# Ledger of designs, part 4: peptides against a protein of PDB entry 3VA4

Target 1, 107 residues: chain A of PDB entry 3VA4
Amino acid sequence: EPIGQLRLFSGTHGPERDFPLYLGKNVVGRSPDCSVALPFPSISKQHAVIEISAWNKAPILQDCGSLNGTQIVKPPRVLPPGVSHRLRDQELILFADFPCQYHRLDV

## One batch from the design tools (peptide; made by RFdiffusion4, then SolubleMPNN)

Design b2_p22_3_s4
Fold by OpenDDE base, seed 1:
Structure b2_p22_3_s4 (fold): chain B 107 residues (1-107), chain A 22 residues (1-22)
Amino acid sequence: as target 1 above (107 residues)
Amino acid sequence: AAAAAAAAAAAAAAEARARELA
């Protein structure tokens, strides 16, 4: 069962979508085979990865060298490619210009 | 410039939506 969730907020692109996150690698990208499939031109085929380990359950976000970047909203900063960022519950993330929110599930 | 503006707008929208969920 999922231990986290990534919410893509609604916008001009369409309605809100919730993506379950599981132990291991959850790839964020435009490719339809991504765990978090964001089928938008500004999203790289493999844009980022959210990895969740059993020993900690705290997700690690890494940008995969995306074209339009991955950003944290608070405090605002662009994530350097390949650098691990530990996600906090309720953290707001931009994949390119698409706002998302991570939520930890109680399981 | 366009990307920066889009990101800023997206960030503001994200914060607003996050407040609605809280």
Scores: peptide ipSAE 0.328, ipTM 0.826, DockQ to the pose 0.033
Fold by OpenDDE base, seed 4:
Structure b2_p22_3_s4 (fold): chain B 107 residues (1-107), chain A 22 residues (1-22)
Amino acid sequence: as target 1 above (107 residues)
Amino acid sequence: AAAAAAAAAAAAAAEARARELA
């Protein structure tokens, strides 16, 4: 069962979409094989990874050397490639300029 | 409502990006 959810907010690209997040690596990227597939030109094929472990269900977000970056919104912070960021519940993230929100599911 | 908040958030993030690239 999913441990978390990544919500892509609605925008000019279309309606809101919710992506389930599971234990292990949840790859965010433009490639259709990504767990969080964001099929947009500004998203790198493999843009970022959200990793969730069984011992620590707080996800770790890392940018994978994306072209247009991964950013935490509040407080604002650009994630350097490969630097781990522990996601907080309800945290707002930009993949390129696409605003997303992480939500921890009640499991 | 969420879209409006997200848009404002995107602006703040853009500012952070600009700072890091400078």
Scores: peptide ipSAE 0.244, ipTM 0.784, DockQ to the pose 0.042
Fold by OpenDDE base, seed 2:
Structure b2_p22_3_s4 (fold): chain B 107 residues (1-107), chain A 22 residues (1-22)
Amino acid sequence: as target 1 above (107 residues)
Amino acid sequence: AAAAAAAAAAAAAAEARARELA
C-alpha cells in the first residue's frame, strides 16, 4: 500500500497527476521506469529520489545531480545534490520548474 | 534571469494551487 503521494499540479504540460509513494526508493525522473515518471525534457532521467524507510518516518528527498535542480518552495531553497531533505507533509517541491506537493497518507 | 523567473513563477503556481486545495 502507498505510504505517501506526490502530486504534480496541472499546468501547460497537462492535467494534475498523483503518484503513489511506497517504502524504499521512489525515483523521480524523466525515464519511464521511475516511480514518479515526469516525461518532460527539463527533468533529468533520474532527477531526484524520495526514500521512505518506514511508515512512521518522514521521507527523505535528495536531488540526484539533476541538471535543472530540485527546490523547496517554502522556505525557498535549492537542494544541493545528495543532501538529505526530510519532507514535511504538504511540502511544495519544484523539480526543475514543475510544481509538486508531497502528501503523507494515513496507514 | 530567465531560469530564475521560471522558478519564481513555478513557486507561485505551487503556492496558488496549495491554497486552492485548502
Scores: peptide ipSAE 0.310, ipTM 0.814, DockQ to the pose 0.034
Fold by OpenDDE base, seed 3:
Structure b2_p22_3_s4 (fold): chain B 107 residues (1-107), chain A 22 residues (1-22)
Amino acid sequence: as target 1 above (107 residues)
Amino acid sequence: AAAAAAAAAAAAAAEARARELA
């Protein structure tokens, strides 16, 4: 059962999509085998990773050296590659120019 | 340049959508 969810907001690319997040590493990227597959040219094949180590711990987001970056929206900040960012519930994230939201599921 | 403007627009849209879904 998923512990969290990453929502890709609707936009010019299409409708909203919800991606379940599980214990371990959830890779965000353009490659179709990513846990969070974002099949868009501006997304790196392996763009970022959301690692969830336990049910009761905040996930860690890291950019994987992506071409177009990973950003936190509030407060605005570009994530340096490989630097751990602890995700807050309801946090807004940009992968390249694609707006997403993380939320914790009540399991 | 254009990428920065697109990112800013995406951020604003994200915030608006987040408020709508709250």
Scores: peptide ipSAE 0.330, ipTM 0.831, DockQ to the pose 0.033

Design b2_p22_5_s1
Fold by OpenDDE base, seed 5:
Structure b2_p22_5_s1 (fold): chain B 107 residues (1-107), chain A 22 residues (1-22)
Amino acid sequence: as target 1 above (107 residues)
Amino acid sequence: AAAAAAEAAAAAAEEARRAALL
C-alpha cells in the first residue's frame, strides 16, 4: 500500500504523472527500473532516492550525485549529493528541471 | 472544497514551473 505520492506536473514533456511511494527506498531516475521512472535525458539513471522508514515519519530525500541536481523550491535549496533532506508534506521538488510535488497519503 | 484543492494544486504547479525556469 502506498504511503506517499510523487506528482510530476504537466509540462512540455507531457501530462501529469503520479507515482506511488512505498516503505523503503523509492529511487527516482531515468532507468525504467526506478520506482519513480522519469524517462528524460536530463534525469540521471539513478537521480535521487526517497526513503520512507515508517508511515508516520517524514520521508528522506537524497540526491544520488545526479548530473543536473535536485532542488527544493521553497525555500530554494540545491541538495548536496548524499545529504539527507526531510520532506515536508506538499513539498515542491525539482529533479533537474522537472517540477514535482510530494504529498503524504492518508493510509 | 474540491475547487480549493484544485486551485491549490494549480498554484503549486505554477510555482514549481516558475522555479524551474530560474
Scores: peptide ipSAE 0.460, ipTM 0.836, DockQ to the pose 0.022
Fold by OpenDDE base, seed 3:
Structure b2_p22_5_s1 (fold): chain B 107 residues (1-107), chain A 22 residues (1-22)
Amino acid sequence: as target 1 above (107 residues)
Amino acid sequence: AAAAAAEAAAAAAEEARRAALL
């Protein structure tokens, strides 16, 4: 069962999309085999990773050395490549210029 | 209420969109 969700908000690219997040590494990227597949040219093939080590722990977000970066919205912060960021519930994230939100599923 | 949840989600989306434009 999914432990979390990453929501890609609606925009010029299309409607909202919800991606389930599971235990282990959830790769965010342009490659179609990514757990969070964002098929947009500004997204790196492997852009970032959301790692969930346990259902009762906050996920860790890392940028994978993406071209256009990974950012936290509030407070504003560009994530240095490979540096762990502990995701808060309802965290707002930019992958390149694509606005997303992480939330924990109540399972 | 569902309406309050929808408003909160819309506000979050706008906050994130605004950040993408700055």
Scores: peptide ipSAE 0.472, ipTM 0.839, DockQ to the pose 0.022
Fold by OpenDDE base, seed 2:
Structure b2_p22_5_s1 (fold): chain B 107 residues (1-107), chain A 22 residues (1-22)
Amino acid sequence: as target 1 above (107 residues)
Amino acid sequence: AAAAAAEAAAAAAEEARRAALL
């Protein structure tokens, strides 16, 4: 059962997509084998990772040295590669220029 | 509650899109 969800908002790329997040490492990237597969040229093959250690702990987001970066929207911050960011519920994230939102699921 | 949730989601999307534009 998924513990969280990453929503990719609708845009010029197409409709909204929802990705389930599970315990462990959820890789965000262009590669089709990523947990969060974003098949867009501006997304790195392995762009970022969302690590969930437990259902009752905040997930950790890290950029994996992506070409076009990972950013938190509010407050605005570019994530340096490998630096842990603790995700808050309803956190707004940019992977490159793709706007996403994390939310915790009630499990 | 459902209407409020939908409004919040729309606002979040707009905020995130605005941030993507710089």
Scores: peptide ipSAE 0.487, ipTM 0.846, DockQ to the pose 0.022
Fold by OpenDDE base, seed 4:
Structure b2_p22_5_s1 (fold): chain B 107 residues (1-107), chain A 22 residues (1-22)
Amino acid sequence: as target 1 above (107 residues)
Amino acid sequence: AAAAAAEAAAAAAEEARRAALL
């Protein structure tokens, strides 16, 4: 059962897509084997990771040294590689220039 | 309620898109 969701908002790339997030590591990246597969050239093969622990279902986001970065929208912040960011419910995230939103599921 | 949720989602998307352009 998914613990959270990452929504990729609609844009020039197409319609919105929702990705389920599970306990453990959810890799965000261009590689098709990523949990959150964003098949776009500006996304690194392994761009970021969203880790959800059993003891605390609030996710931790880390950039994996991506080329085009990972950013929090509000308040604006570029995430340094490998630095943990605790995601809040409804957090707005940019992976490169792709706007996303984290949503905590009630489970 | 559904309309309010949809409006909030649209606003969030717009905010995030604006950030992507800056």
Scores: peptide ipSAE 0.506, ipTM 0.854, DockQ to the pose 0.022

Design b2_p22_5_s2
Fold by OpenDDE base, seed 5:
Structure b2_p22_5_s2 (fold): chain B 107 residues (1-107), chain A 22 residues (1-22)
Amino acid sequence: as target 1 above (107 residues)
Amino acid sequence: EEEEEEEEERQEEEEERRERLL
């Protein structure tokens, strides 16, 4: 069962998409084998990772050295490659220019 | 829980600051 969700908001790319997040590494990237597959040119093949170590712990977000970066929206910050960021519930993230939101599921 | 979250956020800001200086 999924422990979290990453929502990609609707935009010029198309409608909203919801991606389930599981225990372990959830890779965000343009490659079709990523857990969060974002098939857009501005997304790196392996862009970022959301790692969930346990169901009762917050996920850790890291940028993987992406070309167009990963940012937290509020409070605003750019994530340097490999720096750990704990995701809060309802946190807003930019992968390149694509706005997303993390949501913790009740499991 | 709130105090642990504030401590983790401080560690992340310190790590980010360190990476910017390297």
Scores: peptide ipSAE 0.025, ipTM 0.532, DockQ to the pose 0.026
Fold by OpenDDE base, seed 3:
Structure b2_p22_5_s2 (fold): chain B 107 residues (1-107), chain A 22 residues (1-22)
Amino acid sequence: as target 1 above (107 residues)
Amino acid sequence: EEEEEEEEERQEEEEERRERLL
């Protein structure tokens, strides 16, 4: 079972989508082989990674040197490539211009 | 002629860089 979720909010691209997150590296990107596949032109093929080392530890988000960047919404912060950011439950993230939310699942 | 070839090479490198980042 997934231990986390990334929610892509509804927008011009269509309805809300929920992506399961598992232990290890969950790649976010435009490539269809990504764990979180965002098939949008503004998303890099390998845009970011969410790494989950254990079910009881906060995931780590890193930008992979994406063209249009990764940022935290509150407090607002652009993530420099390769810099680790510890995700909090319900944290809001922008991948390029796409708003997402991390949610911890109780398994 | 040499200046036109250098500009074409710069445009190809910029396009390849854009394709790698997208």
Scores: peptide ipSAE 0.080, ipTM 0.501, DockQ to the pose 0.656
Fold by OpenDDE base, seed 1:
Structure b2_p22_5_s2 (fold): chain B 107 residues (1-107), chain A 22 residues (1-22)
Amino acid sequence: as target 1 above (107 residues)
Amino acid sequence: EEEEEEEEERQEEEEERRERLL
């Protein structure tokens, strides 16, 4: 079962999409092999990773050296490549210019 | 025709470059 969710908000690309997050590495990227496949030209093939070590631990977000970056919205923060960021529930993330939200599932 | 082929080649090179960098 998924233990988290990444929501891509609706926008110019189309409707809202929800991606399940599982234990281990959930790669965010343009590549169709990514757990969170965002098929948009501004997204890097391997843009970022959300690593979940346990259901009761906060996921770790890392930018993978993406071209257009990964940012936390509130408070605003650019994530340097490879620097671990602990995701809070309901945290808003920008992958390039695409707004997303992490949600912890109550499983 | 030659100008269209040169423009297509430039677009392909730009796309390939984008795919390498993104």
Scores: peptide ipSAE 0.057, ipTM 0.489, DockQ to the pose 0.311
Fold by OpenDDE base, seed 2:
Structure b2_p22_5_s2 (fold): chain B 107 residues (1-107), chain A 22 residues (1-22)
Amino acid sequence: as target 1 above (107 residues)
Amino acid sequence: EEEEEEEEERQEEEEERRERLL
């Protein structure tokens, strides 16, 4: 059962897409094997990871040494590779140039 | 609330940094 969601906002690539997040590592990347598959050239094959250790803990976001980076939108913050960032509910994230939003699901 | 969340984040980052060094 998904315990979180990553929303990719609508844009030039097409409509909004929602990706379920599960316990453990949710890899964000261009590779089709990623839990959050973003099939765009500016996304690294393994771009970032959202790790959820428990349903009652905040997910941890880490950039995996991506080419175009991972950023928090508000306040603006570039995530250094391998540095943990605790995701707040409704947090806005940039994977490269793609705006996303984390949402905690009620389970 | 935002300042408390930032303080919790700093604590989690420090704990994970310790785990990576072990």
Scores: peptide ipSAE 0.027, ipTM 0.525, DockQ to the pose 0.024

Design b2_p22_5_s4
Fold by OpenDDE base, seed 1:
Structure b2_p22_5_s4 (fold): chain B 107 residues (1-107), chain A 22 residues (1-22)
Amino acid sequence: as target 1 above (107 residues)
Amino acid sequence: EEEERREEELRRELEALRAEKL
């Protein structure tokens, strides 16, 4: 079972989508083989990674040197490439201009 | 229904933050 979830909010691109997150590296990107596949031109092929080392630890988000960046919404923070950010439950994230939310699942 | 309300609140917050940034 998934340990977390990344929700892509609905928008001009279409309806809301939920992506399960598992132990290890969950790659966010435009490439179809990504764990979180966001098939949008403003998303880099390998945009970011959410790494989950254990069910009881906060995931680590890193931007992979994406073209249009990865940002925490509140408080606003653009993530420098390769710098670790511990995700908080319900945290809002922008991949390029796509708003997402991380949700920790009860496991 | 509660989740929908929460999502709308978060959306409004996001829009406000974007407006502030621009």
Scores: peptide ipSAE 0.136, ipTM 0.668, DockQ to the pose 0.022; fails the geometry check
Fold by OpenDDE base, seed 3:
Structure b2_p22_5_s4 (fold): chain B 107 residues (1-107), chain A 22 residues (1-22)
Amino acid sequence: as target 1 above (107 residues)
Amino acid sequence: EEEERREEELRRELEALRAEKL
């Protein structure tokens, strides 16, 4: 069962989509085989990774050296490639210019 | 500073959108 969720907000690209997050590595990218598949040209094939080591630990977000970057909205921060960022519940993230939100699930 | 303002506006907008769905 999923222990987290990544929500892609609706926009010019289309409707809102929710992606389940599981223990281990959840790859965010343009490639269709990614856990969080964002099929948009500005997203790198493997853009970022959300790693969840345990249900009781905060997930770790890392940019994978993406072309258009990964940003935290609050507080504003561009994530350097490979640097670990601990995700907070309800945290807003930009993958390139696509706004997303991480949500912990109580399952 | 300009980028910070844009990100704050985005945050507020996204929070409002999420609240409407809950």
Scores: peptide ipSAE 0.091, ipTM 0.620, DockQ to the pose 0.023
Fold by OpenDDE base, seed 2:
Structure b2_p22_5_s4 (fold): chain B 107 residues (1-107), chain A 22 residues (1-22)
Amino acid sequence: as target 1 above (107 residues)
Amino acid sequence: EEEERREEELRRELEALRAEKL
């Protein structure tokens, strides 16, 4: 059962997409094997990871050394590779230039 | 600073978009 959701906002790539997030590591990347598969050239094959250790714990976002980076929108911050960032509910994230939002699901 | 302004605009747009979707 999903504990969270990553929303990819609509854009030139197409409509909005919602990706379920589960306990453990949710890899964000261009690879179709990723939990959050973003099949776009500017996204690294394994771009970032959202790790959820428990339903009542904030997910940890880490950039995996992506080419075009992972950013928090507010306040603006580029995440250094491998540095743990605890996601707040409804936090806005840029994977490369793709705006996303993390949403905690009530489970 | 143009870059800073662009960043602010992006944040505002994303906030607005978020608000529309909530």
Scores: peptide ipSAE 0.081, ipTM 0.614, DockQ to the pose 0.024
Fold by OpenDDE base, seed 4:
Structure b2_p22_5_s4 (fold): chain B 107 residues (1-107), chain A 22 residues (1-22)
Amino acid sequence: as target 1 above (107 residues)
Amino acid sequence: EEEERREEELRRELEALRAEKL
């Protein structure tokens, strides 16, 4: 079962989509083999990574040196490449200009 | 329904933040 969920909000790109997050590395990127595949030109092939460990189920988000960046919405913060950010439940994230929300699943 | 309401509220917050940035 998934440990978390990343929701991509609806927009000009299309409808809302939910992506399951599992233990280990969940790569966010434009490449189709990414765990969270966002097939949009402004998303880097390997844009960011959400890493979840068994001992700490709170995900760690890192930007992978993306072209258009990764940002936390509230409070606003641009994530420098490779810098760890601990995701809080219901946290809003911008991958480039795509708004997403992390949701911790009750498992 | 509760999830939908939260999503709507967060969407509004995002829109407000974007408006302030522009």
Scores: peptide ipSAE 0.153, ipTM 0.677, DockQ to the pose 0.022

Design b2_p22_7_s4
Fold by OpenDDE base, seed 1:
Structure b2_p22_7_s4 (fold): chain B 107 residues (1-107), chain A 22 residues (1-22)
Amino acid sequence: as target 1 above (107 residues)
Amino acid sequence: AAAAAARAALEAQQAAHDAAAA
């Protein structure tokens, strides 16, 4: 069962979508085989990764050298490629210009 | 909850716009 969730908010691209996150590496990208598949041209094939090592530990987000970047909304911060960012619950994330939110699930 | 999510989405979208405009 999932221990986290990534929400893609609704927008011009379409309705909201929720993606379950599991232990291990959850790849975010345009490629259809990604755990979090965001089939949009501005998203890199392998854009970022959310790694969850344990249910009681905050996930690590890393940009994978994406073209259009990954950033945290509040406080504003562009994530340098390959640099680990510890996600906070309810954290707002931009993959390229797509607004997302991470939240942990009670499991 | 839906209202809160909508506000958060708007905030993120605005942040994206601001970043793109920079």
Scores: peptide ipSAE 0.094, ipTM 0.708, DockQ to the pose 0.043
Fold by OpenDDE base, seed 4:
Structure b2_p22_7_s4 (fold): chain B 107 residues (1-107), chain A 22 residues (1-22)
Amino acid sequence: as target 1 above (107 residues)
Amino acid sequence: AAAAAARAALEAQQAAHDAAAA
């Protein structure tokens, strides 16, 4: 059962998509074997990771040295590679230029 | 709910635009 959800908003790329997030590492990237597969040229093969541990339901987001970066929208912040960011419920995220939102599931 | 999502998407897209312009 998923602990969280990452929503990719609709855009020129296509319709909205929701990705379930589980315990452990949820890799965001262009590679099709990523937990959050974003098959777009501006997304790195392994772009970022959302890690959820058993002792901490709040995910940790890290950029993996992506080409086009990872940003938090409010307040605006570019995430340095490898620096942990604790995600808040409903937080808005940019992977490259793709708008996403994290949602914590009540489980 | 749909309106909130649209606003959020627009806000993020605007942030991306601003970052690209910097």
Scores: peptide ipSAE 0.097, ipTM 0.702, DockQ to the pose 0.045
Fold by OpenDDE base, seed 5:
Structure b2_p22_7_s4 (fold): chain B 107 residues (1-107), chain A 22 residues (1-22)
Amino acid sequence: as target 1 above (107 residues)
Amino acid sequence: AAAAAARAALEAQQAAHDAAAA
Protein backbone atom coordinates (compact mmCIF):
# COMPACT_ATOMS: atom_id res chain seq x y z
CA GLU B 1 0.00 0.00 0.00
CA PRO B 2 1.14 3.56 -0.62
CA ILE B 3 2.72 5.50 2.22
CA GLY B 4 2.37 8.91 0.67
CA GLN B 5 1.16 10.78 -2.33
CA LEU B 6 2.61 13.32 -4.69
CA ARG B 7 0.05 15.54 -6.35
CA LEU B 8 0.81 17.37 -9.57
CA PHE B 9 -1.51 20.36 -9.69
CA SER B 10 -3.47 21.16 -12.80
CA GLY B 11 -2.10 23.73 -15.18
CA THR B 12 -1.50 24.52 -18.81
CA HIS B 13 -0.01 21.04 -19.12
CA GLY B 14 -3.31 19.40 -18.22
CA PRO B 15 -5.32 18.12 -15.29
CA GLU B 16 -4.20 17.20 -11.81
CA ARG B 17 -2.47 13.86 -11.36
CA ASP B 18 -1.87 11.95 -8.15
CA PHE B 19 1.03 9.55 -7.75
CA PRO B 20 1.29 7.00 -4.97
CA LEU B 21 4.56 6.85 -3.06
CA TYR B 22 5.88 3.64 -1.57
CA LEU B 23 8.60 2.48 0.75
CA GLY B 24 11.99 2.86 -0.85
CA LYS B 25 13.02 5.17 -3.65
CA ASN B 26 10.36 6.91 -5.70
CA VAL B 27 12.02 8.46 -8.71
CA VAL B 28 10.54 11.63 -10.16
CA GLY B 29 11.34 12.17 -13.79
CA ARG B 30 10.36 12.36 -17.42
CA SER B 31 11.15 8.72 -18.10
CA PRO B 32 7.99 6.63 -18.25
CA ASP B 33 9.42 4.02 -15.90
CA CYS B 34 9.76 6.52 -13.07
CA SER B 35 7.52 6.06 -10.04
CA VAL B 36 6.40 9.62 -10.60
CA ALA B 37 6.44 10.03 -14.35
CA LEU B 38 6.18 13.65 -15.43
CA PRO B 39 6.34 13.52 -19.22
CA PHE B 40 7.36 17.11 -19.81
CA PRO B 41 10.44 18.33 -21.66
CA SER B 42 11.61 20.57 -18.83
CA ILE B 43 11.72 17.61 -16.45
CA SER B 44 14.91 15.57 -16.47
CA LYS B 45 14.68 11.86 -17.27
CA GLN B 46 15.62 11.24 -13.67
CA HIS B 47 14.91 14.53 -11.97
CA ALA B 48 14.64 13.81 -8.27
CA VAL B 49 14.02 11.04 -5.78
CA ILE B 50 11.72 10.76 -2.80
CA GLU B 51 12.96 8.10 -0.43
CA ILE B 52 10.65 6.74 2.22
CA SER B 53 12.32 4.57 4.84
CA ALA B 54 9.30 3.94 7.05
CA TRP B 55 5.64 4.87 7.29
CA ASN B 56 6.29 6.90 10.45
CA LYS B 57 9.34 8.74 9.17
CA ALA B 58 9.49 11.85 7.03
CA PRO B 59 10.53 11.18 3.44
CA ILE B 60 13.74 12.56 2.02
CA LEU B 61 13.74 14.49 -1.22
CA GLN B 62 16.89 14.86 -3.29
CA ASP B 63 17.41 16.55 -6.61
CA CYS B 64 19.36 14.28 -8.94
CA GLY B 65 21.25 17.01 -10.73
CA SER B 66 18.28 17.99 -12.82
CA LEU B 67 18.57 20.55 -15.56
CA ASN B 68 15.86 22.86 -14.27
CA GLY B 69 16.10 22.15 -10.58
CA THR B 70 13.93 21.34 -7.63
CA GLN B 71 12.61 23.95 -5.25
CA ILE B 72 10.74 24.07 -1.99
CA VAL B 73 8.08 26.77 -2.02
CA LYS B 74 7.63 27.64 1.65
CA PRO B 75 10.03 28.76 2.78
CA PRO B 76 11.64 29.25 -0.62
CA ARG B 77 14.67 27.08 -1.18
CA VAL B 78 16.49 25.72 -4.19
CA LEU B 79 17.68 22.21 -3.44
CA PRO B 80 21.33 21.63 -4.29
CA PRO B 81 21.84 18.35 -6.14
CA GLY B 82 22.19 15.35 -3.88
CA VAL B 83 21.44 17.24 -0.69
CA SER B 84 18.80 15.63 1.48
CA HIS B 85 15.67 17.57 2.29
CA ARG B 86 13.26 16.11 4.80
CA LEU B 87 9.75 16.55 3.44
CA ARG B 88 7.06 17.99 5.65
CA ASP B 89 3.48 16.91 5.26
CA GLN B 90 1.70 19.10 2.71
CA GLU B 91 5.00 20.43 1.41
CA LEU B 92 4.82 22.32 -1.86
CA ILE B 93 7.52 21.45 -4.35
CA LEU B 94 8.51 22.73 -7.76
CA PHE B 95 10.07 20.26 -10.15
CA ALA B 96 11.30 22.66 -12.76
CA ASP B 97 8.23 24.90 -12.96
CA PHE B 98 5.67 22.21 -12.19
CA PRO B 99 3.91 22.69 -8.86
CA CYS B 100 3.46 19.59 -6.75
CA GLN B 101 2.46 18.74 -3.22
CA TYR B 102 3.51 15.87 -1.00
CA HIS B 103 1.20 14.54 1.63
CA ARG B 104 1.42 11.57 3.94
CA LEU B 105 -1.32 8.98 3.80
CA ASP B 106 -2.91 7.52 6.89
CA VAL B 107 -1.59 3.99 7.03
CA ALA A 1 -10.30 21.78 0.27
CA ALA A 2 -10.43 22.38 -3.46
CA ALA A 3 -10.00 26.09 -2.92
CA ALA A 4 -7.03 25.52 -0.64
CA ALA A 5 -5.37 23.30 -3.22
CA ALA A 6 -5.97 25.88 -5.92
CA ARG A 7 -4.42 28.60 -3.80
CA ALA A 8 -1.44 26.41 -3.08
CA ALA A 9 -0.99 25.66 -6.76
CA LEU A 10 -1.16 29.32 -7.59
CA GLU A 11 1.38 30.14 -4.92
CA ALA A 12 3.75 27.55 -6.32
CA GLN A 13 3.26 28.86 -9.82
CA GLN A 14 3.98 32.36 -8.62
CA ALA A 15 7.12 31.12 -6.92
CA ALA A 16 8.20 29.49 -10.16
CA HIS A 17 7.60 32.72 -12.01
CA ASP A 18 9.60 34.69 -9.49
CA ALA A 19 12.47 32.23 -9.63
CA ALA A 20 12.53 32.33 -13.41
CA ALA A 21 12.55 36.11 -13.37
CA ALA A 22 15.47 36.28 -10.93
Scores: peptide ipSAE 0.099, ipTM 0.710, DockQ to the pose 0.044
Fold by OpenDDE base, seed 2:
Structure b2_p22_7_s4 (fold): chain B 107 residues (1-107), chain A 22 residues (1-22)
Amino acid sequence: as target 1 above (107 residues)
Amino acid sequence: AAAAAARAALEAQQAAHDAAAA
């Protein structure tokens, strides 16, 4: 079972989509090989990674040197490439200009 | 819970809008 979820909110791109997150590295990117595949031109092929080392630990989000960046919404913060950010439950994230939300699943 | 979700979505959308305008 997944231990987390990343929600892509609805927008001009289409309806909301939910992506399961698993133990290990969950790559966010335009490439269809990504765990979180966001097939949009403004998303880098490998844009970011959400690494979950254990079910009882906060996931780590890192931007992978994406072209259009990764941002935390509250408080606002642009993530420098490769810098680890521990995700809080219900964290709001922008991958490029795509609004997303992480939430922990109760497994 | 529904209200919280709506607020979160709106905040995210607003952030996206602001980023796009930058």
Scores: peptide ipSAE 0.098, ipTM 0.704, DockQ to the pose 0.040

## One batch from the design tools (peptide; made by RFdiffusion4, then SolubleMPNN)

Design b2_p23_8_s3
Fold by OpenDDE base, seed 1:
Structure b2_p23_8_s3 (fold): chain B 107 residues (1-107), chain A 23 residues (1-23)
Amino acid sequence: as target 1 above (107 residues)
Amino acid sequence: SAAEEARRREEEARAAEELAAEA
């Protein structure tokens, strides 16, 4: 079962969408085979990865060298490629210019 | 409450969009 959720907020692109996050690597990208598929031109084919281990359910976010970047919103910070960022529950993330929010599920 | 949470999410989303627009 999913350990977390990534919410893509509604916007000009369309309605809100929720993506389940599982143990292991959850790839965020424009490619349709990504765990979090964001089919938008400004999203890289493989944009970022959210990795969840069996021992620590807090996800690790890494940018994969995306063109338009991955940012933490509060406080504002651009993530350097390959640098690990531990996500907190309800943390707001920008993939390119798309606002998202991580939600930890009670499991 | 659900209403308070919705307002928080809306405000946070707006702030995120504004930040993205400035980037």
Scores: peptide ipSAE 0.246, ipTM 0.703, DockQ to the pose 0.029
Fold by OpenDDE base, seed 5:
Structure b2_p23_8_s3 (fold): chain B 107 residues (1-107), chain A 23 residues (1-23)
Amino acid sequence: as target 1 above (107 residues)
Amino acid sequence: SAAEEARRREEEARAAEELAAEA
């Protein structure tokens, strides 16, 4: 059962998509074997990781040295590679220029 | 910008959720 969800908002790339997030490492990237597969040229093969250690702890987001970066929207911040960022519920994230939103599932 | 778009889309999603809850 998923612990969280990552929403990719609709855009020129296509419709909205929702990705389940599980305990452990959820890799975000262009590679098809990623937990959150974003098959777009501007996304790195392994772009970022969302790690969930427990259902009652905030997930940790890290950029994996992506070419086009990972950013927090509010307040605006570019994440340096490998630096841990604790995700808040309803957090808005940019992977390259793709707007996403994390939210915690009530399990 | 992408950030401005993200905020707008979040607001739209929240509005849609509120409408769905009323149904």
Scores: peptide ipSAE 0.348, ipTM 0.746, DockQ to the pose 0.027
Fold by OpenDDE base, seed 4:
Structure b2_p23_8_s3 (fold): chain B 107 residues (1-107), chain A 23 residues (1-23)
Amino acid sequence: as target 1 above (107 residues)
Amino acid sequence: SAAEEARRREEEARAAEELAAEA
């Protein structure tokens, strides 16, 4: 059922965690009801959104005006709020200072 | 190979952590 996966790399917060991504809006944020719940103070309650459409399997990432920002690692880029970024498979993302990686699942 | 891919991911993860530390 999941279309993709967001991996939170291991760090001071603890071990690696994998979050399934589904069709529709996958909210990344500190709030526990987020699809990608990152319960850390530096993460905004609604930090970013990863939207996946049935007709477009490549997710669209948008920062939601987060306090500490959303960045692409390679090439380095800070995402302006509300600007769509099409995620590539294996793309590295920083939510605040938390390194993550998007992985497309073969379904 | 799977081994080469794993190494690349580890390197990328490290680079991401370094960038996060600098940010």
Scores: peptide ipSAE 0.255, ipTM 0.711, DockQ to the pose 0.028
Fold by OpenDDE base, seed 3:
Structure b2_p23_8_s3 (fold): chain B 107 residues (1-107), chain A 23 residues (1-23)
Amino acid sequence: as target 1 above (107 residues)
Amino acid sequence: SAAEEARRREEEARAAEELAAEA
């Protein structure tokens, strides 16, 4: 069962989409093999990873050396490649210029 | 900016949830 969710907000690309997040590594990227597949040219094939080690621990977000970066909205921060960021519930994330939101699910 | 858009969309989502709960 999913431990979390990543919401991609609606935009010029289309409607809102919700991606389930599971224990382990959830890869965000343009590649169709990614757990969170964002088929947009500004997204790297392997853009970022959300790693969930346990249901009672905050997930770790890492940029994978993406071309257009990964950012936290509040407080504003560009994530350096490979640096771990602990995700808060309801945290707003930019993958390139695509606004997303992480949501922790009850387990 | 994309950051401003993210905040706006989050606010819109919250407003939609409140509307749905009150309906």
Scores: peptide ipSAE 0.329, ipTM 0.735, DockQ to the pose 0.026

